# Designs tried in a protein design run: peptides against a protein of PDB entry 5K2M. Part 39

Target 1, 273 residues: chain A of PDB entry 5K2M
Amino acid sequence: MRIGITYTVLRREEMAIKERAGEFGEVVMLHEDDLLFPGNYDLDVVIIRNVSHFKALYTARLFESEGIPTVNSSRLIFEAGDKLFATLRLAGKVPVPEWKAALSEGGALRVPDSLGYPLVSKPVFGSWGRLLAKVNDRDSLEAVLEHRKWMKNPLYGIHYFQEFVEKPGRDIRSYVIGGEFVGAIYRYSNHWITNTARGGKAEPCSDPEVEELSVKAWEAFGEGALAIDIFESEKGLLVNEVNPNMEFKNAARVTGADMAGKLVEYAVEVAKT

## One batch from the design tools (peptide; aimed at target 1 F125 R130 K152 N153)

Design b2_p20_2_s2 (made by RFdiffusion4, then SolubleMPNN; from b2_p20_2, 8 letters changed)
Fold by OpenDDE base, seed 2:
Structure b2_p20_2_s2 (fold): chain B 273 residues (1-273), chain A 20 residues (1-20)
Amino acid sequence: as target 1 above (273 residues)
Amino acid sequence: EEEFDREYFEALEWLKKMLK
């Protein structure tokens, strides 16, 4: 078996994936600079670890065009990596924060009529809480909308809003690979944006409700490896978003779960299908 | 696209600094 691993930066995750993949066959590390299509790659499966959502998406699709399956698939990356598209999948299966989408400034200005204040404005793409805005009032909404007009990427013209969820100083990140719950962590932060990558404390989360909800959230997509962000709210657990390009270093460290191994095992299964 | 990649890169570099 020949396992490709595409990457932008060799992180601990990519090193762990490489190491575990070596147990199953020949590993071919493919930096973004190594990728040229069509390339007639001799690979049985490719694990996609590109940092950029769009580079990951296109890389996956390009390998698929050569008949090589990818983990994650381009379909999954497309649907899970877009916050709005992910919400559309999730909303039919699991509780999600109340949300609205608008395609114009005029539409966006009416969102508070439905959701009230405070709101969270999110870009449909991006990571690490970039361009998240807590919108407390009309003036703030107008400011966010005005700023977005000057952003070059037309995707910033897609206005995605959620209700502001009051969290108990933490959120949950769970991991589901191939439909199997692998583990979960609490991410502690005093800021409304929780990200352990910003130096927040992480602790193991062992909650059967989280496990069940995480699997259900994964089932909304039905394939691949997903990190799932869950909020603890007054309304109960809410699935906020999913990530098809999961970082798992902290979660693996805290939980002891072999996330890299599970990912590789799943990729091997995909290769055999 | 370049700006997005730059932002990702900067975020990663920031992350690396915060995780040391």
Scores: peptide ipSAE 0.015, ipTM 0.471, DockQ to the pose 0.061
OpenDDE base, seeds 1, 3, 4, 5: peptide ipSAE 0.000, 0.014, 0.014, 0.013; ipTM 0.280, 0.479, 0.482, 0.464; seed 4 fails the geometry check

Design b2_p20_2_s3 (made by RFdiffusion4, then SolubleMPNN; from b2_p20_2, 10 letters changed)
Fold by OpenDDE base, seed 5:
Structure b2_p20_2_s3 (fold): chain B 273 residues (1-273), chain A 20 residues (1-20)
Amino acid sequence: as target 1 above (273 residues)
Amino acid sequence: EEEFDEEKARAEEWLKKVLK
């Protein structure tokens, strides 16, 4: 078996995946600079570890065009990596924060009539809490919308809002690979945006309700490897978002879970189907 | 470490009050 691994930066995750993949076959590391299409790739499966959502999406689709399956698939990356499309999958299966989408400034200005204040404004794409805004009032909403007019990417014209969820100064990140729950962590932060990349500390989360909810959230997509962000709220557990390009260094360290091994095992299964 | 312990304590207190 020949296992490709595409990457932008050789992080601890990519090193762990490489090491574990070596137990199953020949490993071919593919930096973004090595990727040209159409190409003559002799690979049974490719593990997608590009940092950029769009680079990951296009890389996956390009390998699929060569008849090579990817983990994650381009379909999963597309649906899970867009916050609105992910919400559309999740909302029918698991509890999610109340949300609204608007396609114009005029529509966006009416969102508080339905959700009230405070709101959270989110781009449909992006990671690590980039361009998240807590919108407490009309003036703040107008300011966010005004700034969006000057942003170059047309996707910033898609206005996605959630209710502001009060949470205990932490959130949960769980991991589901091939339908199997692998582990979960609490991420602590004094900021309303809890993210390990922003200095949040992690501890193991051992909660059967989190495990069950995480599997159900994965089932909304039905394939691949997902990190799942869950809020603890007055309404109970809420699935906030999923990530098809998961970082797991801290989670693997804290939980002791073999996330890299589980990812490789799943990729090997995908290669055999 | 102390700051983290305070964050954890605040989170636990919140959970006890809100989620029961």
Scores: peptide ipSAE 0.264, ipTM 0.808, DockQ to the pose 0.014
OpenDDE base, seeds 1, 2, 3, 4: peptide ipSAE 0.013, 0.236, 0.229, 0.235; ipTM 0.308, 0.789, 0.787, 0.793

Design b2_p20_2_s4 (made by RFdiffusion4, then SolubleMPNN; from b2_p20_2, 9 letters changed)
Fold by OpenDDE base, seed 1:
Structure b2_p20_2_s4 (fold): chain B 273 residues (1-273), chain A 20 residues (1-20)
Amino acid sequence: as target 1 above (273 residues)
Amino acid sequence: EEEFDREYEEALEWLKKMLK
C-alpha cells in the first residue's frame, strides 16, 4: 500500500501520521510545492493535511479526479469546513446552537428579531476563532456588518449567526474517525472564545454523553475524520462546529489516544474500499 | 499564534489571487 500525505508544514501531527503510516506501507510525503496536477501519482490513498481549508479542499478534489481516494474527501472538507454547511448537516441529527443565516446586510439586521441578543457573528470559513464577534446590541451588529462590507472576500457577505451560549469557562473538543470515538478534551479559557492554541489548558474529557453526541455528529456527515466542538449549555450539550482538518497534538498528549494511528487506520480502510 | 498568522497569511494570499 502506498499512502500519500499532503502537507503545508510538518507539524507534530504530520510527523505522527507519517510515522504510523509507515507501519502500513510506503509513505509518500507531498509538500504543497510538490503538488502538480494532472500527475501520475501511484497512491492508494492520500491523507490531506494542508493547513489551508481551500488548499486542502482542492488538493483532495484533484487526487479524487485521478481516482485516488482522500482522507478527508473533498466532499467532507467542503461540507464540514464551512460553518454554515456544517450546521445544515448537524442540525438534522444533533442539538446545535440556534442559528440564522442572512445573505444581505438588510437580512442580517433582522436576525435579532428571531434570535435576540446576544448573538455570535461568525464567518462561514476560518479557524482559530478569527472574526468571531459577540454582538450584544444593535450598534454592535451594525458595526460588524459595516466591517464585513469592506472585506474583500465575498464570502464575508454570507452572514452566519448563532445564539450566544454561556459556557462554564470551557468547551469540549472530541475526535471521531471513521465513526469511532477516539477521545475528547476540555478546553479551558477565561474568554468566551475557547481555543487551546491561545494558551488554554486542556484536560481529558471522559463523558459518555459527549461520546454518544460526537458519534452522532460524525454520522451527520457519514465519513472521514472530524474534530467536533461541543458546548456545555443550560440546554445541554450543543454541537457548535466540526473541523475536517483537525489539529490533535494537544488532545493526543492529554488523552494519550493514538489519533494519528486511528487516522492512518481509517485511511487504509478507505484505500481498500 | 504562529499557526494563526500562517493561516491568515495564506487566506490573504489566496484572497489576493482570487481578487486579481
Scores: peptide ipSAE 0.020, ipTM 0.441, DockQ to the pose 0.148
OpenDDE base, seeds 2, 3, 4, 5: peptide ipSAE 0.013, 0.016, 0.017, 0.007; ipTM 0.456, 0.446, 0.468, 0.423; seed 3 fails the geometry check

Design b2_p20_3 (made by RFdiffusion4)
Pose (drawn by RFdiffusion4):
Structure b2_p20_3 (pose): chain A 273 residues (1-273), chain P 20 residues (1-20)
Amino acid sequence: as target 1 above (273 residues)
Amino acid sequence: SLTEHLFELADWLEEELNAD
């Protein structure tokens, strides 16, 4: 059993994964510098841990082209990692915040007629709560659209919006791996953006409703290891997003769950075809 | 190589996001 781990830097998550994988077989640490295709790699499975979402997608696709299964797969990395594609997959399967998509500035200006104010603008490929905007009126919408327009990346032209959900000073992050619920936390902040990457704080979450909803959200994709974001609202729990390159150091510490171990166990199972 | 071009594309896509 040879287990590959692709990485950019060795965060705590990557170190814990390397350790757990060592109990099952030879670990082959693959920095981005070690990635060259086409190439001969002798691996039964690769765990994708690249910090760049796009580099993780491409390396997963490249290893798949060498006949080497990846965790997560290139398909899941793309579908789950893009807010719009992921919302299309979650819709009708679990409750989600109301959302709209527009393809131009003019189309985006009509979004408030459907969603109302306040509304949330976010990039389709983003993480860590970056470039999220709470838009309370037309002037703010025009400001966000004007800035998006002048940004270089054509992906900023895909305008994705959600109604603003009044959360109780926190949100929920849960983890489902291979269909098994492995844990959840609350992420607190005095700011409406609660990511731990922006200073949000982890606490254990033992709400049984989140366990079931988290499995249903995972079932919309039917594979892999997903970190799932959930909002509490006046209309019950809402699934906001799913994440295919999960961070969990604060979550594992707070809940005591072995998220790195469970990811590895799942990877060994996929390594057996 | 193909790998170099894909990584350059990924860096290019994420440049402004990383600046935030």

Design b2_p20_3_s1 (made by RFdiffusion4, then SolubleMPNN; from b2_p20_3, 8 letters changed)
Fold by OpenDDE base, seed 5:
Structure b2_p20_3_s1 (fold): chain B 273 residues (1-273), chain A 20 residues (1-20)
Amino acid sequence: as target 1 above (273 residues)
Amino acid sequence: SLTDELFAKADELEAEENAF
């Protein structure tokens, strides 16, 4: 078996994936600079570890066009990596924060009539809480909408909003790979945006409700490896988003879960189908 | 490392900017 690994930066995750993949076959590391298409790639499967959502999406689709399966698939990256498309999948299966989407400024100005204040403005793409805004009032909404008009990407004209969820100073990040729950952590933050990339404390989360909800959230997509963000709310657990380009170094360290091994094992099974 | 995280963030930002 020949396992490709595409990457932008050799992080702890990519090093762990490389090491574990070596136990199953020949490993071919492919930096973004090595990728040209169409190409003659002799690979049974490719693990996609490009940092950019769009680079990951296109890389996956390019390998698939040559008959090489990818983990994650271009379909999963596309649907899970867009917050609105992910919400559309999730909302039919699991509790999610109340949300509204508008396709114009005039539509967006009516969102508070349904969600009230405070609400959260999110871009449909992007990582690490970038361009998230807590919108407390009409003036703040108008300011966010005004700034969106001058942003170059047309996708910033897709107005996605959620209710503001009061969190207990933490959120949950869980991991599901091939339909198997692998582990979960609490991420602590004094800010309303919880993000481990900002140096938050992580602790193991051992909650059967989180495990069940995480598997159900994965089943909304039905394939691949996902990190799942869950909020603890007054309404119970809410699935906020999923991540098809998961970072797991902190979760693996804290839980002891072999996330890299599980990802490789899943990629090997994908190669056999 | 912190450096790897900064480079990863920079690459995502660049890719997002180039997708415009």
Scores: peptide ipSAE 0.021, ipTM 0.545, DockQ to the pose 0.087
OpenDDE base, seeds 1, 2, 3, 4: peptide ipSAE 0.014, 0.017, 0.018, 0.017; ipTM 0.515, 0.523, 0.531, 0.538; seed 3 fails the geometry check

Design b2_p20_3_s2 (made by RFdiffusion4, then SolubleMPNN; from b2_p20_3, 7 letters changed)
Fold by OpenDDE base, seed 2:
Order: structure tokens, then sequence, then C-alpha cells
Structure b2_p20_3_s2 (fold): chain B 273 residues (1-273), chain A 20 residues (1-20)
């Protein structure tokens, strides 16, 4: 078994994946600078750990074009890594925050007629709460839309909105790999954007409802390794988004779950399919 | 911090993507 690991930065997660992969076979670390296609790679599977969503997506697709399966697959990265496409999958299986998508400024200006205020404006791509805006009124909506017009990437012209969900000063991050629940954490923040990457506290989450909901959310995609972001709302648990390129160092530390091992085990399973 | 480095690198990658 030859296991590739693509990466941008050697994080704690990549180090843990490398270490665990070494127990199953030969490990080939592939920095982004090492990647050239077509490359005739001698690998049975590749674990995708590129930081950029798009680099991860294209890397996965390029390996697949050479007949090498990836974890995650390019299909999963594409569908789960786009907030709108992920919402489309999730909405058919699990409760999600109320949402609207608009393809023009004129359409976006009508979103409050359905969702009211406050709203959350999200780009369809991006990590760590970048370009999330709480839109409290019409003036704020107009400002967000005006700024979007001047952004170079055409994807910023895809207007994705959610209802603002009042959270109890935390959210939930769960992990499902190959359809198995691995663990979950609470992420605490005094800001409406909860993210442990921005210095939030993490604690273990032991809730059977979270476990069940997380598995159902994963089943909306039906493959791979996903981190799942869940809100505790007045309406109950809501699946906000999923991440096909998860950070898990805090979750592994807090829960003691062998997330790196589970990811490698799944990659080995994929290599044998 | 490691997080700061990751953010800086992710930001740089996003800037490269948006510049293309």
Amino acid sequence: as target 1 above (273 residues)
Amino acid sequence: SLTDKLFAEADALEEEFNAA
C-alpha cells in the first residue's frame, strides 16, 4: 500500500495523518510544489490536505484522472466545499437554517422579504468565517452588495444568505468518516462567528442527537470524511455547513478520538475498492 | 502562531486565486 498525502502546510493534522498512514503502508508526502500533472504517480490512494479549497479540488481531480482514488474525492470536495451546493444536499436530509440564493443584486434585495432581518451573507467558498456579514438592515445589505460588485472573483456574484441564528455562545463541530461518527466538540465564542481557529475554547460534545444528525448529514453526500457544523437554535439542531478538508487538532485533543487513524483507515478502504 | 501562519497562507492562496 502506497499512500500519498498532499499538503500546503505541515500542520498537526498532516503530521498525525503521516504517522498513522505509516502503520498501513509506505507514505509519500507531496507538497504543492511537488505536484505536476500528468505525473504517472505510483500510489494506491491520496489523502488530500491542501489548504485551498480549489487547490484541493483540482488536485483530487488530477489524481483521479490517473486512476488514483482520493480522500476526499473531487466530487465530494466540489459539493461539500461550496456552501450553496452543500446546502442543496443537506436540505433534503436534515434541518438547515433558512436560506436564499440570488444571482443578481435585484434578486438579493428581495431576500429580506422572505427571511427578514437580521441576515447572514456568506460567500459560497472560503474558510474561517471570511467575508461573513451580519446584515441588520437595508443599508447594510446595499453596502454588502455594492462591495461584492468590486470583487474580482465572479463567485462573489453568487449571493447566498441565511437567517441569523441566535446561538448559545457556541456551535458544534462533529466529524463523520466513512459513515461513522468519530466525535464532536463545542466551539465557544463571544462573537456571533464561532471558530476555534480564531482562539475559541473547545469542549467535548456527547449528545446522541448530534451523533444521529451528523450521520444523516454525512449520508446526504454518501462518501468521504466530513466535518459538520451544527447550530443549537430555538428550532433545535440545524446543520449549517460541512467541510471536506477538516481541521481536527482541537477536536482530537479534546475528545481523544483517533481522527487521523480513522481517516487513514478509510483511505485504505477506498484504495481496496 | 500556527493558526496565524495558516491564515496568512490561506489568504495568500485566496489572493492568488482571485487574481487569476
Scores: peptide ipSAE 0.017, ipTM 0.537, DockQ to the pose 0.071
OpenDDE base, seeds 1, 3, 4, 5: peptide ipSAE 0.015, 0.019, 0.014, 0.017; ipTM 0.529, 0.563, 0.510, 0.545; seed 3 fails the geometry check

Design b2_p20_3_s3 (made by RFdiffusion4, then SolubleMPNN; from b2_p20_3, 6 letters changed)
Fold by OpenDDE base, seed 5:
Structure b2_p20_3_s3 (fold): chain B 273 residues (1-273), chain A 20 residues (1-20)
Amino acid sequence: as target 1 above (273 residues)
Amino acid sequence: SLTEELFKKADELEEEFNAF
């Protein structure tokens, strides 16, 4: 078995995946600079670890065009990596924050009539809480919408909003790979945007309700490896978003879960189908 | 360590590349 690993930067995750993949077969590390298509790749499966959502998506689709399966698939990357499309999959399977989508400024200005204030403005793409705005009033909404007009990417014209969820100073990140729950962590932050990259502490989360909800959230997509962001709210657990390009270094460290091994095992299973 | 610097740089690059 020959296992490809595409990457932009060799992170702790990519090193762990490489090491574990070496136990199952021959490993071929493929930096973005090594990738040209169409190509003659002798690979049974490719693990996609490109940092950019779009580069990951296109890389997956390009390997699939050569008849090589990928983890994650281009379909999963596309649907899970877009916050609105992910919400559409999750909605009806699991509890999600109340949301609205608008396709114009005039539509967006009516969102508070349904969601009220405060609300959260999100781009449909992007990570790390980038361009998230807590919108407390009409003036703030108008300002966000005005700034969006000057943004170069036309996807910023897709207006996605959620209710503001009051969190208990933390959120949950869980991991499901091939339909198996692998682990979960609490991420602590005093900021309304919880992100471990911003110096938040991580602790193990051992909650059967989180495990059940995480598996159900994964089942909304039905394949691959997903990180799942869950909020603890007054309404109970809410699935906020999923990530098809998961970081797991902190979660693996804190939980002791073999996330890299589980990812490789799943990739080997995909290669055999 | 060199490894910590590389990981910090990787995290910085990740933040930059996740913009696209």
Scores: peptide ipSAE 0.021, ipTM 0.569, DockQ to the pose 0.068
OpenDDE base, seeds 1, 2, 3, 4: peptide ipSAE 0.021, 0.019, 0.022, 0.020; ipTM 0.566, 0.560, 0.575, 0.569; seeds 1, 2, 3, 4 fail the geometry check

Design b2_p20_3_s4 (made by RFdiffusion4, then SolubleMPNN; from b2_p20_3, 7 letters changed)
Fold by OpenDDE base, seed 5:
Structure b2_p20_3_s4 (fold): chain B 273 residues (1-273), chain A 20 residues (1-20)
Amino acid sequence: as target 1 above (273 residues)
Amino acid sequence: SLTDELFAEADRLEEEFNAV
């Protein structure tokens, strides 16, 4: 068994994955600077840990073109890493926040007629709460739309909106790998954007409803390793988004779950199929 | 911090993507 690991930055997660992968076979660490295609790589599977969503997507697809399976697959990275495409998968299986998509400014200006105010503007791509806007009124909506016109990436012209969900000063992040629930945490924040990377407290979440919902959310995609972001709302649990390039150091530390081991075990299973 | 480095790297990668 030869296991590749692609990475941009050697984080605690990548170190843990490397260590656990060494128990199953030969490990080949591949920094982004080491990647050239076609490359005739001699690998049974590649674990994708590139920080960029797009670099991860293209790296996965390039290995797949050489007949090498990846964790996650390029398909999963593509569908789960786009907030709108992820919503389309999730909405058929689990409760999600009310959402609207518009493909023009004129369409976007009508979104409040359906969702009301306040609403949340999201880019379809990006991580760590970047370019999220709480839109409280018409003036704020017009300002967000005006700024989007001057952004260079055409994907900013895809207008994705959610209802604003009032949260109890926290959200939930769960982890499902190969269809198995591995663990969950509460992420505490006084800001409407909950992100543990910005200094939030994390605590274990042991809730059977969260476990069941997380597995159902994973089943909407049907493969790979996903982090799942869940809101506690007045309407009950809502699946907000999924992440196919998960950070898990805080969750592993808080829950004691072997996230890295589970990821490697799944990659070894994928290599054998 | 590692977090600051990750944010800076993520911002760089998105900037590179937006520059293409």
Scores: peptide ipSAE 0.018, ipTM 0.561, DockQ to the pose 0.073
OpenDDE base, seeds 1, 2, 3, 4: peptide ipSAE 0.015, 0.008, 0.016, 0.015; ipTM 0.545, 0.513, 0.541, 0.552

Design b2_p20_4 (made by RFdiffusion4)
Pose (drawn by RFdiffusion4):
Structure b2_p20_4 (pose): chain A 273 residues (1-273), chain P 20 residues (1-20)
Amino acid sequence: as target 1 above (273 residues)
Amino acid sequence: EKELLHKLMFEVGDFNDESL
């Protein structure tokens, strides 16, 4: 059993994964510098841990082209990692916040007629709560759209919005790996954006409703290891997002769950074809 | 195709990282 781990820097998550994988077989640490294709790699499975979402997608696709299964797969990395594609997959399967998509500035200006104010604008490929905006009125919408327009990245032209959900000073992050619920936390903040990457704080979450909803959200994709974001609202739990390159150091510490071990166990199972 | 995907991996990744 030879287990590959692709990485950018060795965060705590990558170190814990390396250790767990060592109990099952030879670990081959693959920095981005070690990635060259086409190439001969002798691996039964690769765990994708690249920090750049896009580098993780491409390395997963490239290893798949060498006949080497990846965790997560290039398909899941793309579908689950893009807010719009992921919302299309979650819709009708689990409750989600109301949302709209527009393809231009003019189309985006009509979004408030459907969603109302306040509304949330966020990039389709983003993480860590970056470039999220709470838009309370037209002036703010025009300001966000004007800035998005002048940004170089054509992906900023895909305008994705959600109604603003009044959460109780926190949100929920849960983890489902291979269909098994492995844990959840609350992420608290005095700010409506609660990501731990922006200073949000982890606490254990033992709400049985989140376990079931988290499995249903995972089932919309039917594979892999997903970190799932959930909102509490006056209309019950809402699935906001799913994440295919999960960070869990605060979550594992707070809940005591072995998220790195469970990811590895799942990877060994996929390595057996 | 593999050489093109490899080339795009670093260019697309760096570009999108800087976009955030």

Design b2_p20_4_s1 (made by RFdiffusion4, then SolubleMPNN; from b2_p20_4, 9 letters changed)
Fold by OpenDDE base, seed 2:
Structure b2_p20_4_s1 (fold): chain B 273 residues (1-273), chain A 20 residues (1-20)
Amino acid sequence: as target 1 above (273 residues)
Amino acid sequence: MLEELHKKMFEIGDELDASF
């Protein structure tokens, strides 16, 4: 078995994946600079670890076009990596924060009529809570919308909003790989944006409801490896978003779960199908 | 380390605006 691993930056995750993949076969590390298509890749499966959502998406689709399966698939990356598309999948299966999408400023200005204030404005793409805004009032909404007009990427013109969920100073990140729950962590933050990438403490989360909800959230997509962000709300657990290009070093460290091994095992299964 | 990743992301520019 020959296992490709595409990457932008060799992180702890990519090192762990490489190490575990070596137990199952030959490992081919593929930096973004090594990727040229069409190519002649002698690979049974490719684990996609490109940092950019779009680079990951296109890389996956390019390998798939050569008959090489990917983990994650281009379909999963596309659907899970867009916050709005992910919400569309999730909303049919699991509780999610109330949301609205608008395709114009005039539409966006009517979102409070449905959701009230405070709102959360999200770009449909992006990571680590970049360009998330808590919108408390009309003036703040107008400011966010005005700034979006001057952003070069047309995807910033897709206005995605959620209700603001009051969280208990933490959120949950769970991991589901191949339909198996692998583990979960609490991410603590004094800020309404909880992210371990912003210096949050992580602790193990052992909650059967989180496990069940995480699996159901994964089933909304039905394949691959997902990190799942869950809120503890007054309404119960809400699935906020999913990530098809997960960081897991903190979760692996805190839970002791073999995230890299589970990802490789799943990739090996995909290679055999 | 995470601050370094953020710093690297800012240095790598617009391509990482769509990163996870």
Scores: peptide ipSAE 0.018, ipTM 0.539, DockQ to the pose 0.065
OpenDDE base, seeds 1, 3, 4, 5: peptide ipSAE 0.017, 0.017, 0.016, 0.017; ipTM 0.549, 0.552, 0.527, 0.558; seeds 1, 3, 4, 5 fail the geometry check

Design b2_p20_4_s2 (made by RFdiffusion4, then SolubleMPNN; from b2_p20_4, 10 letters changed)
Fold by OpenDDE base, seed 3:
Structure b2_p20_4_s2 (fold): chain B 273 residues (1-273), chain A 20 residues (1-20)
Amino acid sequence: as target 1 above (273 residues)
Amino acid sequence: SLAELHKQMFEVGEEMDKSF
């Protein structure tokens, strides 16, 4: 078996994936600079580890066009990596925060009639809580909408909103690979945007309700490896978003789960299908 | 170099911005 691994930067995750993949066959590391298409790639499967959502999406689709399966698939990256498309999958299967989408400023100005204040404005793409805005009133909504008009990417004209969820100073990140729950962590933050990159403490999460909900959230997509972001709310557990480009270094360290091994095992199964 | 960047990222272990 020949296993490709595409990457932008050799992180701890990519090193762990490389090491585990070596137990199953020959490993071919492919930096973004090495990727030209169409190409003659002799690979049975490719593990996609590009940092950019769009580079990951196009890389996956390009390998698939040459008959090489990818983990994750371009379909999964596309649907899970867009917050609105992910919400459309999730909302029919699991509890999610209340949401609205608008396709114009005039539509967006009516969102509070349904969601009330405070609400959260999100771009449909991006990471790290970038361009998330807590909108407390009409004046703040108008300001956010005005600023979005001047953003060059047309996707900023897709207005996605959620209810503001009060969290207990933490959120949950779980991991499901090939339909198997692998592990979960609590991420602590004093800010309403929880991000482990900002020096937040991580602790293991051993909650059977989180495990069950995480598997159901994965089943909304039905394939691949996903990180799942879950909120603890007054309404119970809510699935906020999923991530098809999972970072797991902190989760693997805290839980002791072999996330790299599980990812490689799943890629080997995909290659045999 | 790319090798130096790889080493730095491995050592620091910072999450990278997925929006690039």
Scores: peptide ipSAE 0.020, ipTM 0.539, DockQ to the pose 0.045
OpenDDE base, seeds 1, 2, 4, 5: peptide ipSAE 0.020, 0.195, 0.020, 0.019; ipTM 0.540, 0.674, 0.516, 0.524; seeds 1, 2, 4, 5 fail the geometry check

Design b2_p20_4_s3 (made by RFdiffusion4, then SolubleMPNN; from b2_p20_4, 11 letters changed)
Fold by OpenDDE base, seed 2:
Structure b2_p20_4_s3 (fold): chain B 273 residues (1-273), chain A 20 residues (1-20)
Amino acid sequence: as target 1 above (273 residues)
Amino acid sequence: DLAELHEQMFTVGRELDESF
């Protein structure tokens, strides 16, 4: 078996994936600079670890065009990596924060009529809580919308909003790979944006409701490896978003779960199908 | 079709921010 691993930066995750993949076969590390298509890649499966959502998506699709399966698939990366498309999948299966999408400023200005204030404005793409805005009032909404008009990427003209969920100074990140719950962590932050990449403390989360909800959230997509972000709300657990290109170093460290091994095992299964 | 939707999203776009 020959296992490709695409990457932008050799992080702890990619190092762990490489190490574990070596137990199952030959490992081919593919930096973004090594990727040229069409190619003649002799690979049974490719694990996609490009940092950019779009590069990951296109890399997956390019390998698939050569008959090489990817983990994650281009379909999963596309649907899970877009916050709105992910919400569309999730909303039919699991509790999610109340949301609205608008395709114009005029539409966006009516969102508070349905959701009230405070709101969360999100770009449909992006990582590490970039361009998240808590919108407390009309003036703040108008400011966010005005700034979006001057952003170069037209996807910033897709106005995605959620209700603001009051969280207990933390959120939950769970991991589901191939339909198996692998582990979960609490991410602590004094800010309404909880992210371990921004210096948040992580602690193990052992909650059967989180496990069940995480599996159901994964089933909304039905394949691959997902990190799942869950809020503890007054309404109960809410699935906020998923990530098809997960960081797991903190979760693996805190839980002791073999995230890299589970990812490789799943990739090996995909290669055999 | 996701591919068609994807093409539409990018055909209208002059620039993609690949930093995400």
Scores: peptide ipSAE 0.018, ipTM 0.522, DockQ to the pose 0.163
OpenDDE base, seeds 1, 3, 4, 5: peptide ipSAE 0.014, 0.015, 0.014, 0.014; ipTM 0.481, 0.488, 0.497, 0.491; seed 5 fails the geometry check

